# Peptides against a protein of PDB entry 3QIS, part 95

Target 1, 334 residues: chain A of PDB entry 3QIS
Amino acid sequence: PSLELSRREFVFENVKFRQLQKEKFQISNNGQVPCHFSFIPKLNDSQYCKPWLRAEPFEGYLEPNETVDISLDVYVSKDSVTILNSGEDKIEDILVLHLDRGKDYFLTISGNYLPSCFGTSLEALCRMKRPIREVPVTKLIDLEEDSFLEKEKSLLQMVPLDEGASERPLQVPKEIWLLVDHLFKYACHQEDLFQTPGMQEELQQIIDCLDTSIPETIPGSNHSVAEALLIFLEALPEPVICYELYQRCLDSAYDPRICRQVISQLPRCHRNVFRYLMAFLRELLKFSEYNSVNANMIATLFTSLLLRPPPNLMARQTPSDRQRAIQFLLGFLL

## One batch from the design tools (peptide; made by RFdiffusion4, then SolubleMPNN)

Design b2_p14_2_s3 (from b2_p14_2, 7 letters changed)
Fold by OpenDDE base, seed 4:
Structure b2_p14_2_s3 (fold): chain B 334 residues (1-334), chain A 14 residues (1-14)
Amino acid sequence: as target 1 above (334 residues)
Amino acid sequence: MSFEELLKSMEPPK
C-alpha cells in the first residue's frame, strides 16, 4: 500500500492558551489495495502526539483512489499551558502516519507559543508588575525558578521575605486583582453570576487583554469576566491552596480554628489570594437577592478550583473528600 | 475593613 500526502509540514504561529488552531491536509490512497492508516507513537513515546496536538481522524481505512481530509488541531489546555509558558515544552512535534504493512510518513509540526498569565504560578505573577507578553522569555524562566525557590522558603518558614529586596512582590497577581476589581464594581448585581457561562470569543479577548495590558476595564460581559476568573484559578499549576495542604484542609474541614491555621501556613501569595477571594465571595453573598449566588453554590464551584487533590490522589477523590473540601470553604464564606 | 478597603489596599502599582 502507498499514500500521497498533500502536505507534510505544518506551522502553527502565535499559539495561545485556549485558542484552537486547525491545519488540514489530504491523504490519498494511490495504491491498488485498500489500506489502513494510523498515527503511531514514536519509539519510547506513549502517545502519537504531544498533549496540545490532535489528529482527526487519527486512524482509518482508504479504498483505492480514496481521499480523506485530516485535521491537525492545536489546542493548549490547562494541562499543557504551564510547560509551554516555561518553555519546557514547545510547539514542535513529529507525527508518524503509519500505513499497515506499508511505509511510515513523517509530518513535521512547528510554530511558536505566546506565554499567558493563565497557567503561570502565583509566585511568578506576584513578581510580574508588567503584562506577561512584555516580559522577556529569559526573564520568565528566571521568575519561575525564583518562584519555586520562594515557595519552598515560604513553606519552610526559613526567611522573612527580605523587605529590602529591590522589587517587593505584589500582594496578589495583578491579573486576579483586575478580574476581582471588575466583578466587584460591575457584577455584584449580575443575575446568575458564576452560573451563566461566558462567550468563548469574550474569554479569548479577556485572556489576551490580561496577557498584553493592564486595562482600566476588562472587555466582555460580567459572565465572561466571572468565567475568566474560574479559568485562571483552574489553570494555576499550583492551586490557591497548595497540594501539600490538601489533606490537612480535609482533616480540618469541621474545625474552623484549624482551617484558619492551615490557611496561615500557605505561601504568602497563595494566602493573600485565598483571603482576597474569600473576602470577595463573602461580599457577593451580600447581594444574593440580585445575583442568585449562595454559599453552597459558591463553595461547590470554588472548591474544585481552590482545593484540588494532588495529581496522584485525583483518581481517588471520594464523595466524602469532596464534601469535606466544600465544608472547608463554607467555613470561610459564612 | 470593608471589601472595598481591602481591594484598594491590594491594588497593584500602575
Scores: peptide ipSAE 0.514, ipTM 0.955, DockQ to the pose 0.927
Fold by OpenDDE base, seed 1:
Structure b2_p14_2_s3 (fold): chain B 334 residues (1-334), chain A 14 residues (1-14)
Amino acid sequence: as target 1 above (334 residues)
Amino acid sequence: MSFEELLKSMEPPK
């Protein structure tokens, strides 16, 4: 069996968070026999491609002189954004198109990723006084290393933040401040806030705006700005309530005093973001007649974002654990 | 502190 490929090199320029890019190529059976093709894992890989890449179709049959179009889809989800922001991963891969009883065909995937404030840690973002696209990649790495060290120092209660340094971190990320400022100013009376989805084009504009600028106004509808806040919280590598405190939040869910004590143990940036969001959500609840927002809806929605189970426990979350997590958050909304 | 006062107290530098 033999295949002809129309292209073997693919370049994905300016890959962004949640922006789908597609490159297509054709494969043709130039042999005299039917053939089966499949994308196969490289040596030591479990998957035929990186998590941000997909081939469609990834396998199939070709009759003699048959041609099929294959789409290579690049999509950076919340599951890939953090490792691409850090430069731990890159828009580079090699695909192995295997022909049964034939040869392998190698496809080279390359490109560049544009960093996002989405999927960046709260600690790093609190140190970023400028938009992430203005921050040199070398400084992003340093900010992540510093963010890790400051999280550890904060957890160990070792170092009072020197209040006088010109490098004082922000109290909250500017991106979350901008989202909440916009929602507070313009969305408190928005009917079905957090219930109506945003527009995908507007979400991309909001992400690009926050990655590249410090806007006076966020573009898009109130629904798109509200959904962008949810996406931001979901994409955090460490949730607003750190994984280390997850079980203690569940255990304290019915004791408001212990709940507040658990929150006091969060790293400074996480604690500030949590308190800020809870204050904002309590403000939105005053406008429930206009925005249709109620405490149970908000607690249910935001619990999955703010109080995520640790990765090792995700598959084991019980309905009781979910109810405790909701109850924990309700104690800050009521 | 009102939410507006809180919001303003947390405003990032421009």
Scores: peptide ipSAE 0.515, ipTM 0.955, DockQ to the pose 0.920
Fold by OpenDDE base, seed 5:
Structure b2_p14_2_s3 (fold): chain B 334 residues (1-334), chain A 14 residues (1-14)
Amino acid sequence: as target 1 above (334 residues)
Amino acid sequence: MSFEELLKSMEPPK
């Protein structure tokens, strides 16, 4: 069997978090026999492509002189955003298009990624006084390394860092401050807040706004700003309640005093963000007659975002563990 | 602390 490919080199410029890009090419059977094609893993890979890339269709049959269009879709989700922000991964891949009883065809994928405050650690964001797109990539790497070391020192209760000439970190990320300040000012009376989805175009504008500027006002509807806060919390590489404290939160779920002691052991930025969000959500609950928001709905929604099981335990979360996690959060809302 | 007092205790982004 033999194929002709219309294109073999693909460039994806200015790839952003949650922004789908598509490139198309054609494959044609220029042989005299039917052929089966498939994208296959390289020798050392488990998948035919990186997590941010997809081919559609990824397999099929072609009759003699038949042509099919293949779409290459680039989409950076919460699962790929952190490794692209750090530069650990890049917009580069090689796809292997295999023919049954035939040869391999290689496709080259290249491009550039634009860093986002979404998928960046709370520690790194507390050190960023400017929008992430204004921060040099070399400085982003340094901020992530420094943030890891600060977290480890905070957990070990080591000696207060000499208040040396390092600029004082923000108490909370500016991005969280902007989202919550907007919702507090404009959304407390918004009917069905956190229950109605935002608009995808407005969500992209909010993400781009937070990545590139410090706005006086966030663009979009109150529903889009509310969903942007949920997306931000979901995209965190480590949840607001650190993985190390997950089991202790479940064990303490029915003792409000122990719950507060567990939260006091969070790293400074995580503890500040948690207290800030809980104070906002308690304020929002005072307007329940206007916004239809109740404590059980909010606890159920935010528990999955703030109190995630460690990656090694995700597949083992019981309905009892989920109910304990909700009860833990309810003790801060009531 | 009220939520407003907590907001005032946090430096706004500049």
Scores: peptide ipSAE 0.176, ipTM 0.881, DockQ to the pose 0.769
Fold by OpenDDE base, seed 2:
Structure b2_p14_2_s3 (fold): chain B 334 residues (1-334), chain A 14 residues (1-14)
Amino acid sequence: as target 1 above (334 residues)
Amino acid sequence: MSFEELLKSMEPPK
């Protein structure tokens, strides 16, 4: 069997978080026999491609002189965004298109990723006084390394670095501040806030806006801005309540005093973000007559975002654990 | 502290 490929080199320029890009190519059976094609893993890989890449179709049959279009889809989800933001991974891959009883065809995937404040740590974002797209990639790496070390020192109750006044971290990420300030100013009376989904185009515009600027106003509907806050919290590599405190939050869920003590042990930026969000959500609940928002809905929604189980416990989360997690947040909303 | 005062206290430098 033999194939002709219309293209073997693919460049994905300016790949962004949650923005789907597609490149297409054709494969043609220029042989005299039917062939089966499949994308196969390289040696030592479990998958035929990186998590942000997909081929569609990834396998199939071609009769002699048959042609099929293959789509290469690049999509950076919350699961790939952090490693791309840090430059640990890149928009580079090699796909192996295998023919049964034939040869391999190599496809080169390349491109560039544009960093996002989505999927960046709270610690790093507190050090970023400018939009992430204005920060040199080398400095992003340094900020993540420094942020990790500062998180560890904070958890160990070590003396804070005597950072010069110019290097002092923000109390909360500017991106969270902008989202919450907008929602507070414009969305408190929004009917069905956090219950109506945003528009995908507006979400992309909001993400791009936060990555590239410090806007006076966030674009899009209140629903899109509200969903952007949820996406931001979901995409955090470390949730607002650090994984190390997850079990202690569940154990304390019915003791409001212990709950507050657990939160006091969070790293400074995480603790500030938590308090800031809880203050906002309590304010939003005062407008329940207008926005249809109640404490149980908010606690249920934000629990999965703020109080995520550690990856090793995710498969073991019980309905009781979920109820305790909700109860923990309710103690800050009421 | 009002929520508005809290917001202002956390405002990033422009």
Scores: peptide ipSAE 0.131, ipTM 0.865, DockQ to the pose 0.914

Design b2_p14_2_s4 (from b2_p14_2, 7 letters changed)
Fold by OpenDDE base, seed 5:
Structure b2_p14_2_s4 (fold): chain B 334 residues (1-334), chain A 14 residues (1-14)
Amino acid sequence: as target 1 above (334 residues)
Amino acid sequence: MSFEELMESMRPPK
């Protein structure tokens, strides 16, 4: 068996969070026998590609002189955004197109990623006074390392920060402040807020706006701005309630005094964001006659975003654990 | 403190 490939080198320029890019190529059976093709893992890999890449179709059968189009899809989800923002991973891969009883054909994937404030830690964003696209990649690495060390010091209740050498961090990320400021000013009376989905084009404009500028107003509908806040919270590498406090939140869910004590143990930026969001959501609940927002809906929606189980426990989350997590947030909304 | 007062106290620099 033998294949002819129309292209073997693919370049994906300016890859962004949640923006799909597609490149296509053709494979042709130039042999006299039918052949089966498949994309296969490299020797040290569990998957045929990185999590931000997909081939479609990834396998198939070709008769003699048959041709098929293959799509290479690049899409950065919440699962890949953090490692691309830090530069731990890059837009580079090698695909192995295997031919049954034939040869391997290598495809080279390359490109560049543009960092996003989505999928960046709350600690790093509190140190970032400028839009992320204005920050050199080397400085993003330093900000993540500094942020890890600050989180550890905050948890250990250790030495007063020598406030003298580094610029004071923001109380909350500017991106969260801008999203909440917009929603508070313009969306308190918006019917079906957090229930109606945003427009995908408007969501991309909001992400690009927050990554590149500090706007006076966020573009798009109130529904798109509300969904952008949900996407931001979902994309956080560490949720607003840190994984280390997850079980203590469930155990305290029916004692409002212990719940407040657990929140007081969060790192400063996480604690500020939590208190700020809970204050905003209580303000929205005053307008429930206009916006159709109620405490049970908000608690159910925001629980999955703010109080995520640790990755090692995700598959073991019971319906009882979900109900305790919802009850924990209800104690801050009522 | 109103929510507006809280929000203004957390305002990022321009």
Scores: peptide ipSAE 0.621, ipTM 0.966, DockQ to the pose 0.936
Fold by OpenDDE base, seed 2:
Structure b2_p14_2_s4 (fold): chain B 334 residues (1-334), chain A 14 residues (1-14)
Amino acid sequence: as target 1 above (334 residues)
Amino acid sequence: MSFEELMESMRPPK
């Protein structure tokens, strides 16, 4: 069997978080026999492509002189965003299009990723006084490495953050501050807040706005701004309540005093974000007559975002653990 | 401290 490929090199320029890009090419059976094609893993890979890439179709049959369109879809989810933001991974891959009893055809994927504040650590964002797109990529790497080290030092209570006035971290990420400022000013009376989904186009505009600027006003509906906050919290490489404290939060869920002690042990940035969000959500609950928001809904929604099980425990989370996690947050909302 | 006062205390630099 033999194939002709219309293209073998693909460039995905300006790849962004949650923005789907598609490149298409044709494969044609220029042989005289039917052929089966498939994308196959390279020798050391478990998958035929990186997590942010997909081929559709990824396999199929072609009759002689048949042609099929293949879509190469690039989509950076929460699962790939952190690694791309740090530059640990890049928009580069090699796809192997295999023909049964035929040749391998290599496809080169290249491009550039535009970093996002989504999927960046709270520690790095607290050090980032400018929009992430204004920060040199080299400095983003340094900020993530330093942020990891400072988190570990903070957890170990080893070194007080050196309060050098120019390098003092923000109390909370500017992106969280801006989202909450908007919601507080404009969304407290919004009916069905956090219950109505945002618009995908508005979500992309909000993400781009936060990545590129420090706006006075966030674009989009209150629903889109509310969902952008949820997406931001979900995309964090480490949840607002650090994984190390997860079990202690569950164990303390019915003791408000112990709950507050557990939160006091969070790294400074995580603790500030937690307290800030809880203060906002308590404020939002005062407007429950207008926004239809209640403490149980908010606790249920934010529990999965703020108090995620560690990856090793995710498959073992019981309904009891979920209820304890909800109860833990309720103790900060009431 | 009101929530507004808390927000202003945490305001990022312009």
Scores: peptide ipSAE 0.616, ipTM 0.966, DockQ to the pose 0.909
Fold by OpenDDE base, seed 1:
Structure b2_p14_2_s4 (fold): chain B 334 residues (1-334), chain A 14 residues (1-14)
Amino acid sequence: as target 1 above (334 residues)
Amino acid sequence: MSFEELMESMRPPK
C-alpha cells in the first residue's frame, strides 16, 4: 500500500488559549490495493499527539484512488494552557501516519504560542504589573519558579514578606481585579448573571484584552465578562483554595469559625483573591431581585471552581464531599 | 469596609 500526502509540514502561528486553529491536508491512495491508515503513538508516548492537537479523522480506510481530507485541529484548553504559558510545552509535535502493512509518514507540527493570563498561577500574576504579552517568556519562567518558592515559604513560614523587596506583589492579579471591577460597576443589575452564557467571540476579545492591555473597560456583554471570570478561575493551575486545604475545607464545612481559620492559612495572593471574590459575590446577592443570583446557585457554581479536589481525589469525590464543599462556600456568602 | 473600599484597596497600579 502507498499514500500520497498533499502536505507534511504544518505551522500554527499565534496560537492562543481557547482559539481553535485548523489546517487541512489530503491523503490519497495512489496504490492498487485498499489501505488502512491511522495516527499512531511515537515510541514511549501513550497518545498519537499532544493534548492540544487532534487529527480528524485519526484513522480510516481508502480504496484505490480514494482521497480523504484530514483536519489538524490545534486547541489550547485549560488542560494545556499552563504548560504552554510556562514554556514547558511548545507548539511542536510530530505525527506518525501509519499505513497498515506499509510505511510511516511523518507530519511536522510547529508554531508559536502566545502566553495568557488564563492558566497562569495567582502568585505569578500578582508579580506581573504589566500585561502578560509584555512580559518576556524568560521572565515568565522565573516568575513561576519564584512563585513556587514563595508558595512553599508561605505554607511553611508565617514570615511577613520582607518590606524591603523593591517590588511588592499585587494584592490580587490585575486581571481578576479588572473582571470583578467591571462586573461590580456594570453587572450587579444584569438579569440572569452567571446563568446566561457569554458569546465565544466576546470571550476571545476579553482574553486578548486582558493578555495585552490594562483596559479601563472590558469589552463584551456582562454575560461574557461573567463567564470570563469563571473561565479564569477554572483555568488556574492551582485553584483559589489550594489543594492542600481541600480536605480541611470539607471537614470544617459546618463550622464557620474553622472555615475562616482554614482560609487564613492560604498563601497571601490566594487568600486575597478568595476574600475579594466572596465580598464581590455577597455584593451581587444584594441585587438578587435584579440579577436572579441566589446563594445556593453561586455556591454551587463557584465551588467547582474555587474548591477543586486534588487530582488524586477527583475520581473519588462523593455527593457528600460536594455538599460539604458547597456548604463551606455558603458560610462566606451568607 | 464596603466592597468598593475593599476593591480600591486592592487596585493594581495603572
Scores: peptide ipSAE 0.615, ipTM 0.966, DockQ to the pose 0.943
Fold by OpenDDE base, seed 4:
Structure b2_p14_2_s4 (fold): chain B 334 residues (1-334), chain A 14 residues (1-14)
Amino acid sequence: as target 1 above (334 residues)
Amino acid sequence: MSFEELMESMRPPK
């Protein structure tokens, strides 16, 4: 069997978090026999492509003189955003299009990624006084390495960083502050807040706005701004409640005093974000007559975002663990 | 402290 490919080189320029890009090409069976094609892993890879890439279809049959369109889809989810923000991974891959009893065809994927405040650590964002797109990529790497070291220092020593006023980390990321400021000012009376989904175009505008500017007002509907906050919290590489405290939160879920002690052990930025969000959500609950928001709904929604199981335990989360996690947050909302 | 007072206390510098 043999194939003709209309294209073998693909460039994905300005790849962004949650923005789907598509490139298409054709494969044609120029042979005289039916062929099966598939994208196959390289010798040391478990998958035929990186997590941010997919081929559709990834396999199929071609009759003689048949042509199929293949879509190469680039989509940076929460699962790839952190490693792309750090520059640990890049928009580069090689796909192997295999023919059964035939040849391999190599496709080159290249491009560039634009860093996002989404998927960046709370520690790094607390050091970023400017939009992430204004920060040199070299400095992003340094800020992430430093963020790990300061997370460790902050866990070991509640030393007030007596750093000069210019070098002091923000109390909370500016992005969280801006989202919550907007929601507090404009969305407290919004019917079905956190229940109605945002618009995808508005979500992209909000992400781009937070990545590139410090706006006086966030664009989009209150629903889109609310969903952007949820997406931000979901995309955090380390959740607002650090993975190291997950089990202690579950174990303390019915003791409000121990719950507060567990939260006091969070890194400074995580603790500040947690307290800020809980204070905002308690304020939002005062407007329940207008916004249809209740403590059980909010606790259920935010538990999955703020109190995530460690990756090694994610598949083992019991209904009891979920209920304990919800109960833990309820003790801060009531 | 009101939520508004808390929010202002956490305001990022311009």
Scores: peptide ipSAE 0.610, ipTM 0.965, DockQ to the pose 0.950

